# Ledger of designs, part 26: peptides against a protein of PDB entry 7PB4

Target 1, 105 residues: chain A of PDB entry 7PB4
Amino acid sequence: KMLNIKEYKEKLLSTLGEFLEDHFPLPDRSVKKKKKNIQESSVNLITLHEMLEILINRLFDVPHDPYVKISDSFWPPYVELLLRNGIALRHPEDPTRIRLEAFHQ
Target 2, 218 residues: chain B of PDB entry 7PB4
Amino acid sequence: DALQMAVGYFEKGPIKASQNKDKTLEKHLKTVENVAWKNGLASEEIDILLNIALSGKFGNAVNTRILKCMIPATVISEDSVVKAVSWLCVGKCSGSTKVLFYRWLVAMFDFIDRKEQINLLYGFFFASLQDDALCPYVCHLLYLLTKKENVKPFRVRKLLDLQAKMGMQPHLQALLSLYKFFAPALISVSLPVRKKIYFKNSENLWKTALLAVKQRNR

## One batch from the design tools (peptide)

Design b1_p13_1_s2 (made by RFdiffusion4, then SolubleMPNN; from b1_p13_1, 4 letters changed)
Fold by OpenDDE base, seed 1:
Structure b1_p13_1_s2 (fold): chain B 105 residues (1-105), chain C 218 residues (1-218), chain A 13 residues (1-13)
Amino acid sequence: as target 1 above (105 residues)
Amino acid sequence: as target 2 above (218 residues)
Amino acid sequence: MTLRLMVEELVEL
């Protein structure tokens, strides 16, 4: 039974990953390094899959404070996508923190 | 050049020492407006100013005026649009600025140099359909972007759910009709045969400017 | 399946 749940979870994560890659890919930020001083912050953006994994893990690891701080690696459209779809919520007092929605309530 | 000085002012921000910050701001804003409406702006100038308008660096009135004068001389870089969409989501711009941006994006769509990166944003734009204020303009944008590959069962369901909530809106019907064209098996509902696809604001704020741009680039 | 439903299913496991 437990093995079946782990395998099912891995399959769901894989299926979700494929879905996210197909429908919500990162824009190609291969901006050719022309020398002009635009501090394009070389911050590597994480995938939507990785963002969801962080949020899910935080919910399980710290259920009493399930909020994740939005880093520079969080692509703003992904944050907005999660918020608009009711997948994530902003912290009521700190808009720089988001949590996974409690779907069981 | 007066335009370069104006763009540089917006990029670098107001130098602390000017007693008349508002007069200086207005002078530079008028310079940008005058050049944009007469000649259009270079792609690099649009890149800088568009991001400034959406970053929340200035007040809503200033941001609105900047965004209204984002008129290309020739082309708009798709990279500018991708960056702008990112800024739009940081939450530092008003709802009215978001609406204006989508109106601008639809109006300027043909002047964007490439569409590959914008097409990757399809899912994000589709999620913005849930915003009632954005929905008409997002439907129009999606109508321009939609390919057969984008028409999926889950998106059809979302559009039908939106139609159930909002009623038979012309912009939503136009998008659904396009979806039915690409995937007739996914949309069993009879759509009214509209002789003309109608999106609200066929007369955009930039109609005269866009005609002038098209005439200069012919 | 919607993105929300996929995430909900993952959280329920």
Scores: peptide ipSAE 0.396, ipTM 0.841, DockQ to the pose 0.282
Fold by OpenDDE base, seed 3:
Structure b1_p13_1_s2 (fold): chain B 105 residues (1-105), chain C 218 residues (1-218), chain A 13 residues (1-13)
Amino acid sequence: as target 1 above (105 residues)
Amino acid sequence: as target 2 above (218 residues)
Amino acid sequence: MTLRLMVEELVEL
């Protein structure tokens, strides 16, 4: 029974990863034309998969404060996607923090 | 140049010491508007001003006016569009600004230099279909972007669900028709044969300006 | 399967 659950979880994670890569890839920002002076801080954006993992882990690790602070590595379209799909919620008092939605009906 | 000074004003923000901030703002805004409608803007100017319009740096009235004058001289960089979509998702712009942006994006679609990165945003645009105010314009955008690889069973289901909720809207039917063209096996529903596809944005705010741009670039 | 459903299934496990 436990082995089957673990295998199923791994399969779901893999399927999710493939789905996210196929349908919600990061834009290739590599076409930074070498124009000189604007220190566009090359903030490394994380994948949507990584973002979800962070949110899931936070929910399980710190259930009393399941909120994650939105960093510069969080691509705004991903945040919006999660919020619009009811996957994440903003903190009521701090819009810079988001949590995974409790899917318990 | 007056345009460079105006763009620089919007980029750097108001210099602290100007007692007449509103008059200065209006002067620079009029400068941008005049150049944009007469000659169009360079891709670099659009890059700067489009981000400003969506960043929430200025009030909604100013942002709306800036966005309305995002008329290219030649091309719009796809990078500017990608950045703009990012700003749109930060939530510092009004709903009306979001609608205007999608109208602008549809209107200016042919002037965007490349489509590869915009095509990667397909899923994000599709997710915006649930917004009733955006739905007509997003359908039009998706109609322009959709490739065979984008037509997936889950997206078909979402479109059919939207049609069930909203009725047989012309913009939804247009998109569904395109989906059926690419993947007939996914859409068992008989779609009405439409001789002409109609989107609400067929008469855009920029029609005259776009004709002028096309004439200058021929 | 939608993104939401996929995430829901993962959280429920």
Scores: peptide ipSAE 0.399, ipTM 0.847, DockQ to the pose 0.266
Fold by OpenDDE base, seed 2:
Structure b1_p13_1_s2 (fold): chain B 105 residues (1-105), chain C 218 residues (1-218), chain A 13 residues (1-13)
Amino acid sequence: as target 1 above (105 residues)
Amino acid sequence: as target 2 above (218 residues)
Amino acid sequence: MTLRLMVEELVEL
């Protein structure tokens, strides 16, 4: 039973990863490298998968404060996607913090 | 150049606490408007001003006026559109500005230099269909973007759910008809054979300007 | 499956 749960979890994670890569990829920023003067914000954007992992981990690791601060690595369309789909919630007093939705509460 | 000074003002913001902030703002805004409607704007100017209009740096009235004059001289960079979508998602612009942006995007679609990066945003645009104010314009945008590869079972379900909620909207029917064209097996529902696809004329705001742009680039 | 359902299922495991 436990092995089946782990295998199922791994399969689900892989399926989610593939889905996110196929349907919600990061835009290729590589085109901007050629024009010298625009300070390309050197901030590496994280994938939607990585963003979800951060949110999930925070919920489990710190359930009493499950909020994650939105960093410059958080691509705004991903944040909006999570919020609009009811996957994440903004902190009521701090719009710079988001949490994973508590699906079981 | 007066236009460069105006763009620079919007980019850098007002330097001095001058008592005439509003007069200076209006002067520069009128400069941008005049050039945009007469000659169009360069791709670089659109890149700067479009981001400013969506960043929430200025008030809604100013942002709306800037966005209304995002008329290309020749082309719009796809990178500007990608950045604009990012700013739109930050939530610092009004709902009316979001609607205006999608209207603009549809109206200016043919003037965007490339579509590869915009096509990657398909899923994000699709997620905006649930916004009742955006839905008509997003459907039109998706109608322009949709390829066979985008027609997935989960998206079909979402469109049918939206149709169940909102009723048989012309813009939604247009998109569903395109989906059925690409993947007839996914849509068992008989769609009314509409002879004409009717989207809201999002381009009406720019109709004269678009004609002028097309004439200059012939 | 929707993105929400996929995430929900993952969190429930």
Scores: peptide ipSAE 0.394, ipTM 0.838, DockQ to the pose 0.352
Fold by OpenDDE base, seed 4:
Structure b1_p13_1_s2 (fold): chain B 105 residues (1-105), chain C 218 residues (1-218), chain A 13 residues (1-13)
Amino acid sequence: as target 1 above (105 residues)
Amino acid sequence: as target 2 above (218 residues)
Amino acid sequence: MTLRLMVEELVEL
């Protein structure tokens, strides 16, 4: 029973992710910054789907500290999208940490 | 065949160079409509066309016509319904299209192959009760989906609050009566004994088509 | 609002 719920949840997330990618794609990395020398660490931006998965998993795995640290892999527009829509909240004392909204409170 | 060409047109979009875009669109739309009403559509065709109707790729008039001809030959895939609900969340379709989708979902409910994933969307549908335009159709859908495990104290409170706001609507009373059946201890309020459950638009836009589908699959 | 509701449902599952 629990395995089936998890699988269905993953499928729903996957379906949502596909639509989010179609309407909110990551910016094309193809802007070759021609500047040669700076080893700009090619931080791989994650999809909005992956971001939601991280937030959901953290809420379930560590419910007493459900906050995720915003990394360079978090595209700022996605963070703002989640915050503005009341899907995520910033930590009250650390603006670099976000959690999934507690929808039942 | 003509249907495959029509579906392919909607899927791939109009070829840029056609001067007669509107005539071509109308031709393909009529092809889909004719096949759907005569024979029904395959599950794969419904999957493609339902996505197109809700994606906002075409105008509201076209989307409405596509959605009205989403008549199955045999079954509708549950996955198509899950995808459709995801499109509703993107918000590229009109309010009228959303209403039509819920009407369609209720009308076609028995033709959906599985219900396991749709049942997991119960809370999403329940939240849509707050939309006054959707509420009658969502109540009907929830009436079809509700199991004992879905009847929770917080949902009972929300339904009672909605009743206080909107009055004693027949569709809301039907859902509350079902909730009371599954969990009588959660609903202390005496509900009027309605002998018949009435949902709005019992006159299904698809009534004739659905009769034909049922006759063909016997 | 609709996206929020979908995420809410996914969290409740």
Scores: peptide ipSAE 0.357, ipTM 0.591, DockQ to the pose 0.387; fails the geometry check

Design b1_p13_1_s3 (made by RFdiffusion4, then SolubleMPNN; from b1_p13_1 with S1M F4R K6M)
Fold by OpenDDE base, seed 2:
Structure b1_p13_1_s3 (fold): chain B 105 residues (1-105), chain C 218 residues (1-218), chain A 13 residues (1-13)
Amino acid sequence: as target 1 above (105 residues)
Amino acid sequence: as target 2 above (218 residues)
Amino acid sequence: MTLRLMVQELVEL
């Protein structure tokens, strides 16, 4: 029984990874802001998979404060995708923080 | 202001108690259409209405009419486009709405204030090439967006595979020619020298409106 | 299967 759950979890993770790669590829990181004065903060964008992992892990590791701060590594279309699909919620008082939706509550 | 009331109606939704929901909807939609075609819409109004049109809050007929009147007074915010693309990813809009959006995006491309964030969406647009209904318009958009840095070996392979499947489509040939210009070593295939690049969008639904916008902003 | 359903299934596991 336990082996079947682990195998099933691995299969789900793999399927999710493939789905995200096929349908929601990362944007090209190479926006070199050629304008002189703004520090080329080459913002290293994270994958949607990594974003979901962060949100899931935060929910399990810190259930009393399951919110993650949106960093510059969070690509705005991914954030909006998660929010609009009801996968994530914004903090009611701090729009810079998001949590995974509690699907069982 | 009548326009503010109309935008507010679409944003907040119908107040429960209105017996004449359809008449009220039509009134507000006509208000938006009239202002948009006469004067254009402010960037903030486009931000709100474009989001509504793609959210699935209203029916396809309403969404189509809203999207058709997304005519700027001056500029469109790139943030509005980023938000719009996020809605396309959610998939709550119809295929026809997606086609209309890409047509709109190509038509309004010069009126978008900045292109930096839109350029980051390159991969999302490129993935949409596999949709036969979107392909002509996505090719045109990519033709406007493509930089040397976007021309990667895997994208070249995908375009050649699409050409093998779909044949020598004018829009695909235009994009491939641009790819060959930026990275000639990646495309060994002889492309026909087309003197004129033809995209299907020769008849822009917004041609008259865009001329008026350009005249007002000279 | 929607992205939401895939994530939900993963979390319920």
Scores: peptide ipSAE 0.456, ipTM 0.614, DockQ to the pose 0.227
Fold by OpenDDE base, seed 3:
Structure b1_p13_1_s3 (fold): chain B 105 residues (1-105), chain C 218 residues (1-218), chain A 13 residues (1-13)
Amino acid sequence: as target 1 above (105 residues)
Amino acid sequence: as target 2 above (218 residues)
Amino acid sequence: MTLRLMVQELVEL
């Protein structure tokens, strides 16, 4: 029974990863505009998969404060996607923090 | 140059000391508007100003005016569009600004230099179909972007669900027709044969300006 | 399967 659950979880994670890569890839921002002076801090964006992992882990690790602070590595379209699909919620008092939604059956 | 000064004003923001901030703003805005409608803007100017219009740095009225004058002299950089979509998701722009942006994006689609990165945003545009105000314009955009690889069973289901909810809207039918063309096995429903595809944005705000741009670039 | 459903299944496991 436990082995089957673990295998099923791994399969779901893999399927999710493939789905996210196929449908919501990061844009290639690699066009370094040669222009000199603006320190566009090349903020490394995380994948949507990584973002979800962070949110899931936070929910399990810190269930009493399941909110994650939105960093510059969080691509805004991904945040919006999660919010629009009811996967994540903004903190009621701090819009810079989001949590995974409690999926009530 | 007056345009450079105007763009610089919007980029750097209002200098603290000007007692007449509103007059200065209006002067620079008019400068941008005049150049944009007469000659179009350089890709770099569009990059800067489009970013400003969607960043929430200025009020909705100013942002709307800036966005309305995002007329290219030649091309629009796809990077500018990607950045713009990013700003749309920050939540600092109004619903009306979002609508205007999609209208702009459809209107200016042919002037965008590359489509590869925009095509990667397909999923994000598709997710915006649930917004009733955006749906007609998003359908038009998706009609322009859709490739065979984008036509997936779950997207077909979503479009059919939207059609069930909203009725047989011309923009939804146009997109579904294209989906059926690419993947006939996924769409069992008989679609009405339309001789002409009509989108709500067929008469865009930029029609005259775009004709002028096309004539200058021939 | 939707993104929401996929995430939901993962969280419920």
Scores: peptide ipSAE 0.479, ipTM 0.864, DockQ to the pose 0.298
Fold by OpenDDE base, seed 4:
Formats: structure tokens, sequence, C-alpha cells
Structure b1_p13_1_s3 (fold): chain B 105 residues (1-105), chain C 218 residues (1-218), chain A 13 residues (1-13)
């Protein structure tokens, strides 16, 4: 029974990953190395899949404070997508923090 | 150059704590407006000014005026559009600015140099259909972007659900008709045969400027 | 399946 749940979870994660890659890919930052000194901080943007993993893990690891701080690696369109679809919520007092929605409450 | 000084003012901010901040701002804004409407702006100038207009650095009135004069001399970089979409999602601009941006994007669509990266944003634009204020303009944008590969069963369901909620809106009907054209098996519902596709605000705020741009680039 | 439903199913497991 537990093995079947793990396998099913892995299959769901894989299916979700494929769906996210197909429909919500990161834009190719053409790093045109034009040397203009704008320190565009080379912050590597994470995938939507990675963002969801962070949110899920935080909910399970720290259920009393399930909020994740939005970093520069969080692409704003992904944050907006999660909020608009009711997948994530902003902290009521700190708009820089988001949590996974409690789907059963 | 007066334009370079004006762009530099908006990019770097006021150099001196001048008591006449508002007069200086107005002077530079008028310079940008005059050049944009007369000659258009270079792609680099649009990149800088579009970012400023959407970043929330200035008030809504200033941002609106900047966005209204984002008229290209030749082309707009797709990278500028991708960056702009990111700024829209940060939430530092007003709802009216968001509407104006989508109107601008539709109006300037043919002047964008490439569409590959914008096509990757299809899912994000589609998600914005839920915003009642944006919906008419997003439908128009999606009508321009939609390819056969974008027409999926889940998107068809979402459009039909939206139609059930909002009624048979002309802009939704236009998009659904295009979806039915690409994937007739996914849309069993009889759509009214509309001879003409009508999107809201066919009167483009930039109509005169765009005619002038097209004449110069011929 | 919607994105929300896919995420919900993952969290409920």
Amino acid sequence: as target 1 above (105 residues)
Amino acid sequence: as target 2 above (218 residues)
Amino acid sequence: MTLRLMVQELVEL
C-alpha cells in the first residue's frame, strides 16, 4: 500500500512537471551579453515546478508557519498564476510571503 | 540630445533636489511625447521607458502618459514585452495601467520584432481572462497569438465556463470561433456565424501614429 | 485536469 502511494505520487509529480513545462515555461532569457553595466543580478529563476515543491515542502515541514519568502528567483508571473488560481495565498500582513492554499479547510 | 536627457531623467531620477521637480518632470515628459509622436522611439528607449511606466516609480498619471507615447520608430523588442509582463504581475501599477498595456500590446503587435517568447506567455495571458476589466483585450491578444498547438481541451472548457458566467460576449465568441477552426472536434456547440469579428476599442488610441510609422518604414 | 486540481491531489496524498 505505501509503495503504491509513493509510486502514484511520483507519477503525479512527473505529470505535473510535464504539464508545467508545456504550458508555463520560463522565457528564454537571451543573455545577450551586451556589456551594459546594469547589474541585472544574474538571479537564476526557478521553474514553476520547483516553486511548487518549495511551497509543498514548507507546508509539511513547518505547518505552523507554512509561509515562504518571495525571493528574486521567483518569477512574478508564476507567483501571480498561483495566487489567481487559488493555489497560493499571500500573508495577510506581509505581501512578500506566500503559502500553499489549504485545500481541505 | 533633449530626448537622451529626458530618458536619463526617468531612468536615473532627478539629479538635483530641485524645488521645481514637477516642472522638470513635465518638461522631460513633453520632450518624450513630442519625439514619440513625431518620429517614434528607438527600441532601446521603449525598453527603458516601458519598464519605468510599469515599475511604479512614478504616479499613475505619469505612467499613463509614458505608456501612451510608447510608439516605435521601427520595432519593439520582444524582450521588452516579456519584462513588461513581469512588471504587471508585481502589482505596483494600477488596474487602468494594466488595461492600457494590453491595449498597447494589441495595437503594437505587428511592430514586435519576434513572437517566439511572447507565444510562450500564452498560458499567462489565458489566465488573465478571469479579470473582467482585462478580458476583452486579452481575448483580442489571444486571437492574434493562438496557434493550433495552443487549442487544448482544458482551455476550451475554461472559455465555455467563462461564457456561461459572462454571457455570449463578442470577444469570447471571436476567440471560440478561432478555437473551433483549429480544433472542430473539441467544440461541439454551434457558434453563431459572425461575419465580422469585433473586439472592443477598434478605435486605436495610436491609429494616427501607427499610420505615420508605417509610412516612414515603407 | 486543472492546475489547481493537480496540486490538490499531490497535497492530499
Scores: peptide ipSAE 0.442, ipTM 0.866, DockQ to the pose 0.262
Fold by OpenDDE base, seed 5:
Structure b1_p13_1_s3 (fold): chain B 105 residues (1-105), chain C 218 residues (1-218), chain A 13 residues (1-13)
Amino acid sequence: as target 1 above (105 residues)
Amino acid sequence: as target 2 above (218 residues)
Amino acid sequence: MTLRLMVQELVEL
């Protein structure tokens, strides 16, 4: 039984990863021609998969404070996507913090 | 030149010490407006000013005026559009600014140099369909972007659900008709044969400017 | 399957 759940979880993660890559890829930053002065802070944006992993892990690891602070690595369209699809919620008092939605309520 | 000084003012921000901040702002804004409507703006100028308009650095009135004069001399960089979408999602711009941006994006669509990166944003635009204020303009944008590969069962379901909620809106019917064209097996519902695809004329704000741009680039 | 359903299924496991 436990092995089947683990295998199923791995399959779901793989399927989710493929779906996210196909439908919500990061913009190709390679088109940054070396134009001069604006230090567009080469902030390393994380993938939507990584963002979801962070949110899921926080929910399980710290269920009493499941909020994650939005960093510069969080691409704003991804944050908006999660919020609009009812996957994440903003903290009611701190809009810089988001949590995974509790789907069982 | 006067335009470079104006763009530089918006980029660097107002110097705190100026007693006549509003007069200086208005002067530079008028300079940008005059050049944009007369000659259009360079792609680099649009890149800078578009980000400023959407970043929330200035008030809504200023942002609206800047966005209204985002008229290209030749082309708009797709990178500017990708950055703009990012700023739009930060939530520092008003709902009216978001609507204006999508109207602008539809109106200026043919002047964007490349569309590969914009096509990658398809899912993000599609997620904005649930916003009632944006929906007509997003449908128009999606109508321009949609390829066969974008027509997925989950998107069909979402469009049909939206139609059930909002009724048979002309812009939604136009997009559904395109979806049915690409994937007839996914849409079993008989769509009314509309003789004319009808979108709200997003171009009306820029009609004269767009004609001038097309004439200069002939 | 929607993104929401995929994430929901993953969290419920």
Scores: peptide ipSAE 0.455, ipTM 0.876, DockQ to the pose 0.318

